# Ledger of designs, part 16: peptides against a protein of PDB entry 6PSE

Target 1, 78 residues: chain A of PDB entry 6PSE
Amino acid sequence: PSEEEEYARLVMEAQPEWLRAEVKRLSHELAETTREKIQAAEYGLAVLEEKHQLKLQFEELEVDYEAIRSEMEQLKEA

## One batch from the design tools (peptide; made by RFdiffusion4, then SolubleMPNN)

Design b1_p10_7_s4
Fold by OpenDDE base, seed 1:
Structure b1_p10_7_s4 (fold): chain B 78 residues (1-78), chain C 78 residues (1-78), chain A 10 residues (1-10)
Amino acid sequence: as target 1 above (78 residues)
Amino acid sequence: as target 1 above (78 residues)
Amino acid sequence: MEEYFRSLLE
C-alpha cells in the first residue's frame, strides 16, 4: 500500500485523542505554509517590479544609443 | 471568545466522524497551499533569472554607448 | 533572494 493509503487507514482507526492532535498539527502546518506562500508571492512581486524598472532603463538607453549611432554614421558617410 | 477559541472548543467537543472529516479537509488544504508555495518559489526564481539576463544586456549596451559617446565627443572637440 | 526561493523548495 502507498503512504497515502496507510495514512488513510490510520485516520480511520484512530481514537478521538489522536484525531484532535492531528487536527492541531495540520492546522499549525497549514498556517505556517500559508505565511510562507504569501511571503514568496510578495517577494516575487518585488522582483517583478525591479525587472520592470530595469527594462524601462534599458529601453531608454537603446533609444539614446540609436540616436548617437545614427548621428555618427551620418557624419562618417559625409 | 475569539474565532480561534471557538474552533478549539468545537474540536474538543466533536465526534470522531467530524474529526476524521476535518483531518481530511485540512490535509487537502495543506497539499494545495504547499503546491502554491512551490509554484510561487519557482516563479520567483524564473523572474530572477530573467532580471539577471536583462542586467547583463543592459551593462553590455552601456559599454557600447560609452564607447560611441566618447568617440563622438572627441570628434566634436577636434 | 535566490537563496530564499530555493529554501522554499527544500
Scores: peptide ipSAE 0.591, ipTM 0.871, DockQ to the pose 0.971
Fold by OpenDDE base, seed 2:
Structure b1_p10_7_s4 (fold): chain B 78 residues (1-78), chain C 78 residues (1-78), chain A 10 residues (1-10)
Amino acid sequence: as target 1 above (78 residues)
Amino acid sequence: as target 1 above (78 residues)
Amino acid sequence: MEEYFRSLLE
């Protein structure tokens, strides 16, 4: 049997005291994992915002670069 | 009493059938939340990599821009 | 930042 099947059997055969302890354990792990998930999401959003700001700066520089490049090309072809 | 205290009391007074169901519920929620946490982390890493690549491109463009700007300035001042 | 996200995958 798989670990999952063995765990399921354990739960089915367990005494109330073990089950209460398992509920407590799982509740704790769920709370911690939930906190981590939320923090990861918030951090990911922050990185996205930073990337967006960088993209805006890049696009502005591209415009300025093309303007000068075009002017330079005109001067060289004249 | 707080919701947490009420829940704790419920667990203490619950029958084995309820406890087994609660273990199953919590296990399911933990699995889902864990998956979501992992996905958030993977997404964050992906965005970081994208931001890094964008930064490299930006820095390369800055170099090229300054080169043309300098050349243009020299031509105008000559 | 990268270390933070990687720590969540452990």
Scores: peptide ipSAE 0.593, ipTM 0.871, DockQ to the pose 0.964
Fold by OpenDDE base, seed 5:
Structure b1_p10_7_s4 (fold): chain B 78 residues (1-78), chain C 78 residues (1-78), chain A 10 residues (1-10)
Amino acid sequence: as target 1 above (78 residues)
Amino acid sequence: as target 1 above (78 residues)
Amino acid sequence: MEEYFRSLLE
């Protein structure tokens, strides 16, 4: 049997004391995992903001670069 | 009493049938939250990679820009 | 931060 099937059997045959302990364990893990999920989302947002700022800087530099390139090209053609 | 205290009392006084149902509920929520955490982490890594690639492109453009700027400055000074 | 995200996948 799979681990999942074995666990299901354990839950079905368990005494109340074990079940209460399992509820406590699962509640703890759920709380911890929820906190980790939220923190990961917040960090992901921070990285997105950093990427966005970098994109803006890149676009500004592209404008400046094209301006100089165009000026240089005009000088060469004159 | 707080909701947490009321829940704790419910768990202590609950029958096995309720406890088994609660284990099932918590297991389901934990599995779902775990998947969401993993997805958030994977997304964060993807954004980090995109930011890194953008940084490399930005640095390459800076080199090209400085080269043209320097050439232009030399022409103006001559 | 990369290490952080990787740790969540372990």
Scores: peptide ipSAE 0.593, ipTM 0.870, DockQ to the pose 0.978
Fold by OpenDDE base, seed 4:
Structure b1_p10_7_s4 (fold): chain B 78 residues (1-78), chain C 78 residues (1-78), chain A 10 residues (1-10)
Amino acid sequence: as target 1 above (78 residues)
Amino acid sequence: as target 1 above (78 residues)
Amino acid sequence: MEEYFRSLLE
């Protein structure tokens, strides 16, 4: 049997004391995992913003680069 | 009393059938939240990698830009 | 930051 099936059987056959303890355990893990998820999302957003700002800077530099490149090309061909 | 205290009391006074149902509910929510956490982490890593690649491209462009800028400056001053 | 995200996958 799968671990999931074995766990399900355990829950079905468990005493109230074990069940209460399991509710407490799961509640704790859920709270922790939820916090981790939220924090991960927040950090992901921060990185995304940093990437966005970097992209803007990159695009600005591309414009400046192409301007100089074009000017240089014109000077060389003149 | 806080909702947390009320919930704790409910768990303490609950019948086994309710407790089993609550274990099932919490297990489901934990599984979903865990999946969401993992997805958030994977997304964060992906954005980080994209940002890293963008940074490398930006730095390469900076080098090229400075090279042309320097050459242009030399030509103008010569 | 990468280490952080990887830690969440462990």
Scores: peptide ipSAE 0.594, ipTM 0.872, DockQ to the pose 0.976

Design b1_p10_8_s1
Fold by OpenDDE base, seed 2:
Structure b1_p10_8_s1 (fold): chain B 78 residues (1-78), chain C 78 residues (1-78), chain A 10 residues (1-10)
Amino acid sequence: as target 1 above (78 residues)
Amino acid sequence: as target 1 above (78 residues)
Amino acid sequence: MEEFFKKLLE
């Protein structure tokens, strides 16, 4: 049997004391994992915002660059 | 009592059938939350990489821009 | 922050 099947059997055959302990364990792990998930989401959003601001700056510089490039090209072709 | 205290009391007074169901519920939620945490972490890393690549492109454009700007300034001052 | 994300994948 797989580990999952063995665990399922353990749960089905377990005494109340073990089951209460397992509920406590799982609740703790769920709380920790939830905290980590939330923090990851918050950090991910922060990076997205930083990336977006950088993208805006890049696009502004592209406009300025193309303006000067075009002016320079006109001067060279004159 | 707080919700946490009430839940703790429920677990302590619960029958085995309820406890087994709660283990199953918590296991399911933990699996889902773990998957979401992993996805959030993977996404965060991907965005960080994208931001880094954008930063490199921005810095390259800054160099090119300053080169043309300087050349243009020299032409205007001549 | 990168290390944080990497640790979540361990």
Scores: peptide ipSAE 0.570, ipTM 0.869, DockQ to the pose 0.978
Fold by OpenDDE base, seed 3:
Structure b1_p10_8_s1 (fold): chain B 78 residues (1-78), chain C 78 residues (1-78), chain A 10 residues (1-10)
Amino acid sequence: as target 1 above (78 residues)
Amino acid sequence: as target 1 above (78 residues)
Amino acid sequence: MEEFFKKLLE
């Protein structure tokens, strides 16, 4: 039998004491996993913001670069 | 009493049928939250990689820009 | 931060 099937059987045949302990265990794991999820989301947003700022700087530099490149080309052709 | 205290009391006084249902509910929520956590982590890694690539491009452009700027300055001073 | 995300995937 699969682990899932065995677990399901255990839950069905378990005494109240085991079930209460399992509720406690699952609640703890859920809380922990939830905290990790939230932290991951927050970090993801921070990285997105950093990337956005970097992109703005990059685009600004591209404009400046093209301006100088164009001027340089004109000077060389003269 | 706090929600946590009330919940704890409910768990302690609950019948086996309720406890089994609660195990099922918590298991489902844990699975869902785990998937969301994983998705957030994968997304975070992807954004980090994008930022890294962008930074490399930015630094390359900075080098090229400084080279042209310097050459332009020399030409203007001549 | 990268290591944090990697740990979440373990």
Scores: peptide ipSAE 0.570, ipTM 0.868, DockQ to the pose 0.987
Fold by OpenDDE base, seed 5:
Structure b1_p10_8_s1 (fold): chain B 78 residues (1-78), chain C 78 residues (1-78), chain A 10 residues (1-10)
Amino acid sequence: as target 1 above (78 residues)
Amino acid sequence: as target 1 above (78 residues)
Amino acid sequence: MEEFFKKLLE
């Protein structure tokens, strides 16, 4: 049997004391996993904001670069 | 009493049938939250990589820009 | 931050 099937059998045959302990364990893991999920989402947003700021800086530099390139090209063609 | 204290009392006084149902509920929520956490982590890594690639492109453009700026400055000073 | 995300995938 799979681990999932074995676990299901254990839950069905377990005494109340074991079941209460399992509820406590699962509650703890759920709380921890939820905190980690939220933190990951917050960090992801922070990185997105950093990437966005970098993109703006890049686009500004592209404009400045093209301006100088165009001026240089005009000087060479004159 | 707080909701946490009331829940704790419920768990202590619950029959096996309720406890088994609670284990099932918590297991389901944990599995779902775990998937969401993993997805958030994978997304975060992807955004970090995108930011890194953008940073490299930005630095390359800075080098090209400074080269043209320097050349232009030399022409103006001559 | 990268290590944080990697840890979540372990």
Scores: peptide ipSAE 0.570, ipTM 0.868, DockQ to the pose 0.982
Fold by OpenDDE base, seed 1:
Structure b1_p10_8_s1 (fold): chain B 78 residues (1-78), chain C 78 residues (1-78), chain A 10 residues (1-10)
Amino acid sequence: as target 1 above (78 residues)
Amino acid sequence: as target 1 above (78 residues)
Amino acid sequence: MEEFFKKLLE
């Protein structure tokens, strides 16, 4: 049997005291995991914003670079 | 009493059938939340890598831009 | 921040 099947059997055969303890354990783990998920989402958004700002700066520099490159090329060809 | 205190009392007074159902519910929510957390972390790492690559490209362009700018300035001052 | 995400995957 799989671990999942074994766990299911344990839950079915468990006494109320064990079940209450398991509810408490799962509630705690759920709270922790939820907090971690939220924090990961917040950090992910922060990184996205940083990347976006960098992309804007990069595109601005590309425009400036092409302008100077074009001017330089024209001067050299004259 | 707080919601947490009320829930704790419910768990203490619950029948085995309710407790088993609650274990199943919490297990399901934990599995979902865990998957979402992992997905958020993987996405965060991907965005970090993208930002890193963009930063490298930006710094390379800055070097090229300053080289051309300097050359252009020297030509104009001659 | 990278280490934070890596820890979540452990």
Scores: peptide ipSAE 0.570, ipTM 0.868, DockQ to the pose 0.980

Design b1_p10_8_s3
Fold by OpenDDE base, seed 3:
Structure b1_p10_8_s3 (fold): chain B 78 residues (1-78), chain C 78 residues (1-78), chain A 10 residues (1-10)
Amino acid sequence: as target 1 above (78 residues)
Amino acid sequence: as target 1 above (78 residues)
Amino acid sequence: MEEFFRSLLE
């Protein structure tokens, strides 16, 4: 039998004391996993913000670069 | 009483049928939250990689920009 | 931060 089937059987045959303990265990794991999920989301947002700022700087530099390139081309041709 | 205290009381006084249902509910929520956590982590890694690539491009452009700027300065002074 | 994300996938 699969682990899932075995677990299901265990739950079905378990005494109340075991079931209460399992509820406690699952609640704890859920809380922990939820915290991790939230933290991951927060970090992800932070990285997105950093990337966005970098993108803005990059685009600004591109504009400046093209301006200088164009001017230099004119100077060389003159 | 706090929600936590009320919930704890409910678990302590619950019949096996309710407890089994609660185990099922919590298991489902845990699975869902776990998937969301994983997705958030994967997304975070993807954004980090994008930022890294952008950083490399930015630094390359900075080098090129400084080279042209320097050359142009020389041309203007000559 | 990268290590954090990776740890969540383990």
Scores: peptide ipSAE 0.597, ipTM 0.870, DockQ to the pose 0.984
Fold by OpenDDE base, seed 4:
Structure b1_p10_8_s3 (fold): chain B 78 residues (1-78), chain C 78 residues (1-78), chain A 10 residues (1-10)
Amino acid sequence: as target 1 above (78 residues)
Amino acid sequence: as target 1 above (78 residues)
Amino acid sequence: MEEFFRSLLE
């Protein structure tokens, strides 16, 4: 039997006291996991924003670089 | 009473059938939330890597840009 | 931050 089936059987055969304890345990784990999920999402967004800002800076630098490169090329061709 | 206290009371007064259903519900939510947490973490790592690569590219371009800028400045000062 | 994300995968 899978662990899932065994767990299901355990739940089916469990007394109310165990079930209440399990509800409490699961509630706690759910709360913690939810907090972690939310934090991960927030951090992910922060990194995305940083990446976006970096991308903008990169693109700006590319424009400036190409401008100078072009000017330099023109000067060297003269 | 707080929602937490009310929930605690509900759990205390609940019949085994409700408790089993609640265990099932919480287990399901925990599984989903755990999956989402993991996914968020994986995405975060991916974005971090992308950001890192972008940073490297940016730094390389900065070096090239400064080199050309410096050369251009020297040419203009001559 | 990388360590944080990694910790969530453990």
Scores: peptide ipSAE 0.599, ipTM 0.871, DockQ to the pose 0.980
Fold by OpenDDE base, seed 1:
Structure b1_p10_8_s3 (fold): chain B 78 residues (1-78), chain C 78 residues (1-78), chain A 10 residues (1-10)
Amino acid sequence: as target 1 above (78 residues)
Amino acid sequence: as target 1 above (78 residues)
Amino acid sequence: MEEFFRSLLE
C-alpha cells in the first residue's frame, strides 16, 4: 500500500489521544507553512518591483543611446 | 476567551469522528498551502534570474553608452 | 533573497 493509504488506516484506527495530538501537529505545521508562503509572496512582489524599475531605466538608456548613436553616424557620414 | 482557546477546548471535547474529519481537513489544507509555497518560491527564483539577466544587459549598455558619449564629447570640443 | 527561496524548496 502507498504511504497515503497507510496513513489513512492509521487515522481510522487511532485512539482519541493520538488524534488530538495529530490535530495539534497539523495545525502547527499549517501555521508555519502559511507564514512561509506569505513571506515568499511578499519577497516575490519586491523582486518584481525591482525588475520593473530596472526595465524602465534600461529602456530610458536605450532611447538615449540610440539618439547619440544616430547623431554620431550622421556626423561620420557627412 | 480567544479563538485559539475556544478551538483548543473543542478539540479536547470532540468525538473521534470529528477528530478524524479535522485531521483530514488539516491534511488537505497543509498539502494545498505547501504546493502554493513551493510555487511562490519557484516563481521568486525565476524573477530573480530575469532581473539578473536584465542587470547584465543594462551594465553592458552603460559601457557602450559611455564610450559613444565620450567620443562625441571629444569630437565636439575639437 | 535567493537563499530564502531555495530554503523553501528544501
Scores: peptide ipSAE 0.598, ipTM 0.870, DockQ to the pose 0.977
Fold by OpenDDE base, seed 5:
Structure b1_p10_8_s3 (fold): chain B 78 residues (1-78), chain C 78 residues (1-78), chain A 10 residues (1-10)
Amino acid sequence: as target 1 above (78 residues)
Amino acid sequence: as target 1 above (78 residues)
Amino acid sequence: MEEFFRSLLE
C-alpha cells in the first residue's frame, strides 16, 4: 500500500487520544505553513516593487542616452 | 471564552467520528496551503532573477552612457 | 531573501 493508504488506515483505526494529538499536530503545521506562505507573498511583492523602480530608472537612462547619442551623431554628420 | 479555547474544548470532547473528519479537513487545508507556499516561493525566485537581469542591463547602459558623455565632453572642450 | 524562498522549497 502507498504511504497515503497506510496513513488513511491509521486514522481509521486510531484511538481518540491519537486523533486529538494528530489534530493538534496538523493545526500547528497549518499555522506555520500559512505564515510562511504569507511572508513569501509579502517578500515577492517587495521584490516586484524594487524591480519596478529599477525599470523606471533604466527607462530614464535610456532617454538620456538616446539624447546624447543623437546629438553626437548630428555633430559627426555636420 | 476565546474562539481558540472553544475549539480546544470541542476537540477534547469530540467523538472519534468528528475527530477523523477534522483530521481529514486539516490534512486537506495543509496540502492546499503547502502548494500555495511553494508556488509563492517559486514566483519570488523568478522575480528576483528578473530583477537581477534588469540590474545587469542597467549597469551595461550606464557604462555606455558614461563613455558617450565623456566623448561629448572632450569634443566640447577641444 | 533568496535564501528564504529556497528554504520554503526544501
Scores: peptide ipSAE 0.598, ipTM 0.869, DockQ to the pose 0.980

Design b1_p10_8_s4
Fold by OpenDDE base, seed 1:
Structure b1_p10_8_s4 (fold): chain B 78 residues (1-78), chain C 78 residues (1-78), chain A 10 residues (1-10)
Amino acid sequence: as target 1 above (78 residues)
Amino acid sequence: as target 1 above (78 residues)
Amino acid sequence: LEEFFRKLLE
């Protein structure tokens, strides 16, 4: 039997005291996991914004670079 | 009474059938939230790597730009 | 920050 099937059997055969304790345990783990998920999402968005700002700066520099490169090329070919 | 206190009272007074259903509900929500947390973490790592690669490319371009800028400045001052 | 994400995967 799978671990899931074994757990299901445990829940089915458990006494009320065990079930109440399991509800408490699962509630606690859910709360912690939810907090971690939210924090991960917030940090992920912050990194995305940083990457976006960097991309804009990179594209600006590419434009400036091509302008100077083109001018230099023209001067050297003359 | 707080929502938490009300929920705690519900759990304490609940019948086994309700408790088993609540364990099932919480287990399902925990599994979903855990998957979402993992996905958020994996995505965060991917974005961090992308930002790192972009930063390296940006720094390379800055070096190339300064080289051409300096050469151009020297030529124009001569 | 990288370590934070890695810990979430453990």
Scores: peptide ipSAE 0.597, ipTM 0.873, DockQ to the pose 0.981
Fold by OpenDDE base, seed 2:
Structure b1_p10_8_s4 (fold): chain B 78 residues (1-78), chain C 78 residues (1-78), chain A 10 residues (1-10)
Amino acid sequence: as target 1 above (78 residues)
Amino acid sequence: as target 1 above (78 residues)
Amino acid sequence: LEEFFRKLLE
């Protein structure tokens, strides 16, 4: 039997005391995992914002660069 | 009493059938939350990498821009 | 931050 099947059997045959302990354990793990998920989401959003700001700066620089490049090219062609 | 205290009381007074159902529910939620956490972490890493690559491109463009700017400035000063 | 994300995948 798989670990999943064995665990299911354990739960079905368990005494109330074990079940209460398991509820407590799972609740704790769920709370921790939820906190980690939320933190990851928050940090991910922060990085996205940083990336967005960087992209805007990059696009501005591209415009400035192309302006100077074009002017320089015109001077060289003259 | 807080929701936490009320839930704790419910668990303490619950019948085995309810406890088994609660273990099943919590296990399911933990699995889903764990998956979401992993997805968030993977996404965060991807965005970090994208930001890093963008930063490198930006720095390269800055170098090129300063080169042309300097050359143009020299021409204007002459 | 990268380390944080990596730890979550362990």
Scores: peptide ipSAE 0.598, ipTM 0.874, DockQ to the pose 0.987
Fold by OpenDDE base, seed 5:
Structure b1_p10_8_s4 (fold): chain B 78 residues (1-78), chain C 78 residues (1-78), chain A 10 residues (1-10)
Amino acid sequence: as target 1 above (78 residues)
Amino acid sequence: as target 1 above (78 residues)
Amino acid sequence: LEEFFRKLLE
């Protein structure tokens, strides 16, 4: 039998006291997991913003680099 | 009374059938939230890696840019 | 931060 089937049997045969304890346990785990999910989402957004800012800086540098490269190329061709 | 206190009273006074249903509900929500948490974590790691690769490219371009800038500065000073 | 995300996957 799978662990899932064994757990299902346990729930079906459980006394009210065990069931109340299980509700409490699951509620606790749900609250904790929810907090972790939210925090992960917030951190993910922060990293995305950092990546975006870095991309902007990179593109600005590319423009400056191409300008200098082009100027030097013109001087060498003359 | 707070919603938390009302829920606690409901759990304490609940019949086994209600408690089993609540265990099932909470288990479902926990599984879903866990999946979302994992997905958020995986996405966060992916963005971190992308940011890291972008940073490396940026630093390489900075080196190339400074080389050309320096060369042009030398030519102008001569 | 990387460790945080990795911990969530454990």
Scores: peptide ipSAE 0.598, ipTM 0.873, DockQ to the pose 0.985
Fold by OpenDDE base, seed 3:
Structure b1_p10_8_s4 (fold): chain B 78 residues (1-78), chain C 78 residues (1-78), chain A 10 residues (1-10)
Amino acid sequence: as target 1 above (78 residues)
Amino acid sequence: as target 1 above (78 residues)
Amino acid sequence: LEEFFRKLLE
């Protein structure tokens, strides 16, 4: 049988004491996983903000670069 | 009492049928939260890579910009 | 930070 089927059988045949312990275990793992998920989301948002600021700086530099490039091209053609 | 204390009492007083249902519920929530955590982590890595590539492009443009700016400055001073 | 995300995928 699959691990899932074996686990399901274990739960169905378990005594109340085992079931209470399993609820405790699962609650702990859920809390830990939830904290990790939230932390990952917060860090992801921070990186997005950094990328956004960098994008703005990049686009500003592109405008300045094209202006100078165009002026330089005109001077060389004269 | 706190919600945590009330929940703990509920678990201790629960019948096996309720406990089995709670194990099932918690298992489902854990699986869902785990998937969300993984998705958040994968997204975070993707944004980090995008920021890195953008940083490289920005630094390359800075070099090119400074080269043209310097050349233009020399021409204007002559 | 990259290592943090990688750890979450283990």
Scores: peptide ipSAE 0.597, ipTM 0.873, DockQ to the pose 0.989

## One batch from the design tools (peptide; made by RFdiffusion4, then SolubleMPNN)

Design b1_p11_1_s1 (from b1_p11_1, 6 letters changed)
Fold by OpenDDE base, seed 1:
Structure b1_p11_1_s1 (fold): chain B 78 residues (1-78), chain C 78 residues (1-78), chain A 11 residues (1-11)
Amino acid sequence: as target 1 above (78 residues)
Amino acid sequence: as target 1 above (78 residues)
Amino acid sequence: SLEAFFRSLLA
């Protein structure tokens, strides 16, 4: 039997006092995991925004660089 | 009474059949939320790495750009 | 660090 099947059996055979304790435990873990999930999502969005701003700056610099490079190349060939 | 206090009372007064159903519900939600948390964390790490690589490329381009800019400025002033 | 935070969620 898998761990999941064994746990299911435990729940079916458990006394009310154990079940109440398990509900409390699971509720606590769910609340904690939910907070962690939300925080991870918020931080992820912040990093995405930083990356996006950096990409815009990079693309702007590429344009400026290619302009100067092209001008310099023309001057050297003249 | 708060929602939390009301829920606590419900759990204390519930029959075993309800408690087993609640354990099942909470277990399912916890598993789902855990998967979402892990996914968010993995995604966050991926974006961090992408941003880091982009920053390295940007810094390299800045060095190259300043070199050409300086050379061009010198040529124009001559 | 933010990286450490994300890694802690995977542990």
Scores: peptide ipSAE 0.665, ipTM 0.876, DockQ to the pose 0.974
Fold by OpenDDE base, seed 2:
Structure b1_p11_1_s1 (fold): chain B 78 residues (1-78), chain C 78 residues (1-78), chain A 11 residues (1-11)
Amino acid sequence: as target 1 above (78 residues)
Amino acid sequence: as target 1 above (78 residues)
Amino acid sequence: SLEAFFRSLLA
């Protein structure tokens, strides 16, 4: 049987004391995993914001660069 | 009592049938939350890489811009 | 690092 099937059988045949312990274990793991998920989401958003700000700066620099490039090109062609 | 304390009491007083159902519920939620955590982590890594690539492009453009700016400044001062 | 954190979540 698969591990999942074996686990399911264990749960069905388990005594109340084991079941209570399993609820406690799962609750703990769920709480930790939830915290990690939330933290990952928060950090992800922060990085997105940083990337956005960097993109804006990059686009501004591109405009400035093209302005100077164009002026320089015109001077060379004159 | 806090919700956590009330839940703990419920678990201690619950019948086996309720406990089995709770194990199933928690297992399901843990699986879903774990999947979401993984997705958040993968997304975070992707955004980090994108930001890194953008930073490299920005730094390259800064070098190019300063080169042209300097040349233009020299031409104006001559 | 943030990268290490994200990687730890995938382990």
Scores: peptide ipSAE 0.666, ipTM 0.876, DockQ to the pose 0.980
Fold by OpenDDE base, seed 4:
Structure b1_p11_1_s1 (fold): chain B 78 residues (1-78), chain C 78 residues (1-78), chain A 11 residues (1-11)
Amino acid sequence: as target 1 above (78 residues)
Amino acid sequence: as target 1 above (78 residues)
Amino acid sequence: SLEAFFRSLLA
C-alpha cells in the first residue's frame, strides 16, 4: 500500500485521542505553511517591484545612452 | 472565546467521524498550501534570477554609458 | 538572503 493508503487506514483505525492530536498537528502545520506561503508571496512581489524599477532605470539609461551615442556619432561625422 | 478556543473545544467534543473528516480536510488543505508555497518559492527564485540578469545588463550599460559620456565630455572640452 | 529563504521553502 502507498503511504497515503497506510495513512488513510491509520486514520480510519485511530482512536479519538489520536485523531484529536492529529487535527492539532495538521492545524499547526497548515498554519505554518500558510504563513510561509504568504511570506513567499510578499517577498516575490517585492522582488517583482524591484525588478520593475530596475527595468525602468534600465530603459531610461538606454534612452540616455542612445542620445549620447547619436550625438557622438554626429560629432564624429562632422 | 477566540475562534481558536472555539475550534479547540469543537475538536475536543467532536465524534470520531467528524475528527476523521477534519483530518482529511486539513490534510488536503495542507497539501494544497504546501504546493502553493513551493510554487511561490520557485517563482520568487525565478524573479530573483531575472532581476539579477537585468542588473548585470544594467551595469554593463552603465559602463558603456560612462565610457561614451567621458569621451563626449573630452570632445566638448577640446 | 532572500534566495536562501525561497530555497528553504522548497522542502
Scores: peptide ipSAE 0.667, ipTM 0.876, DockQ to the pose 0.951
Fold by OpenDDE base, seed 3:
Structure b1_p11_1_s1 (fold): chain B 78 residues (1-78), chain C 78 residues (1-78), chain A 11 residues (1-11)
Amino acid sequence: as target 1 above (78 residues)
Amino acid sequence: as target 1 above (78 residues)
Amino acid sequence: SLEAFFRSLLA
């Protein structure tokens, strides 16, 4: 039998005391996992913002670089 | 009474049938939340890598830009 | 680090 099948059997044959304890356990794990999920999402968004700001700076520098490169090329060809 | 207190009371007074259903519900929610947490973590790692690569490109361009800027400045002062 | 945090969630 799979672990899932064995667990299902335990739940079906368990006494109320065990079931209440299991509800408590699962509730706790759900709360912890939920906090972790939310925290991961928040950090992910922060990194996205940092990346976006960096991209803007990069694009600005590219424009400035191309301007100087073009000017330099013109001077060398004259 | 808080929602938590009311829920605790429900669990204490619930019949086995309700408790088994609650275990099933919580197990399902935990599984879903776990998947979402994992997805958030994977996404976060991907964005971190993208930001790192972008930072490397930016730093490379800064070096090239400063080189050309310096050369141009020297030419103008001569 | 943030990377370590994300990796810990995948463990």
Scores: peptide ipSAE 0.665, ipTM 0.876, DockQ to the pose 0.980

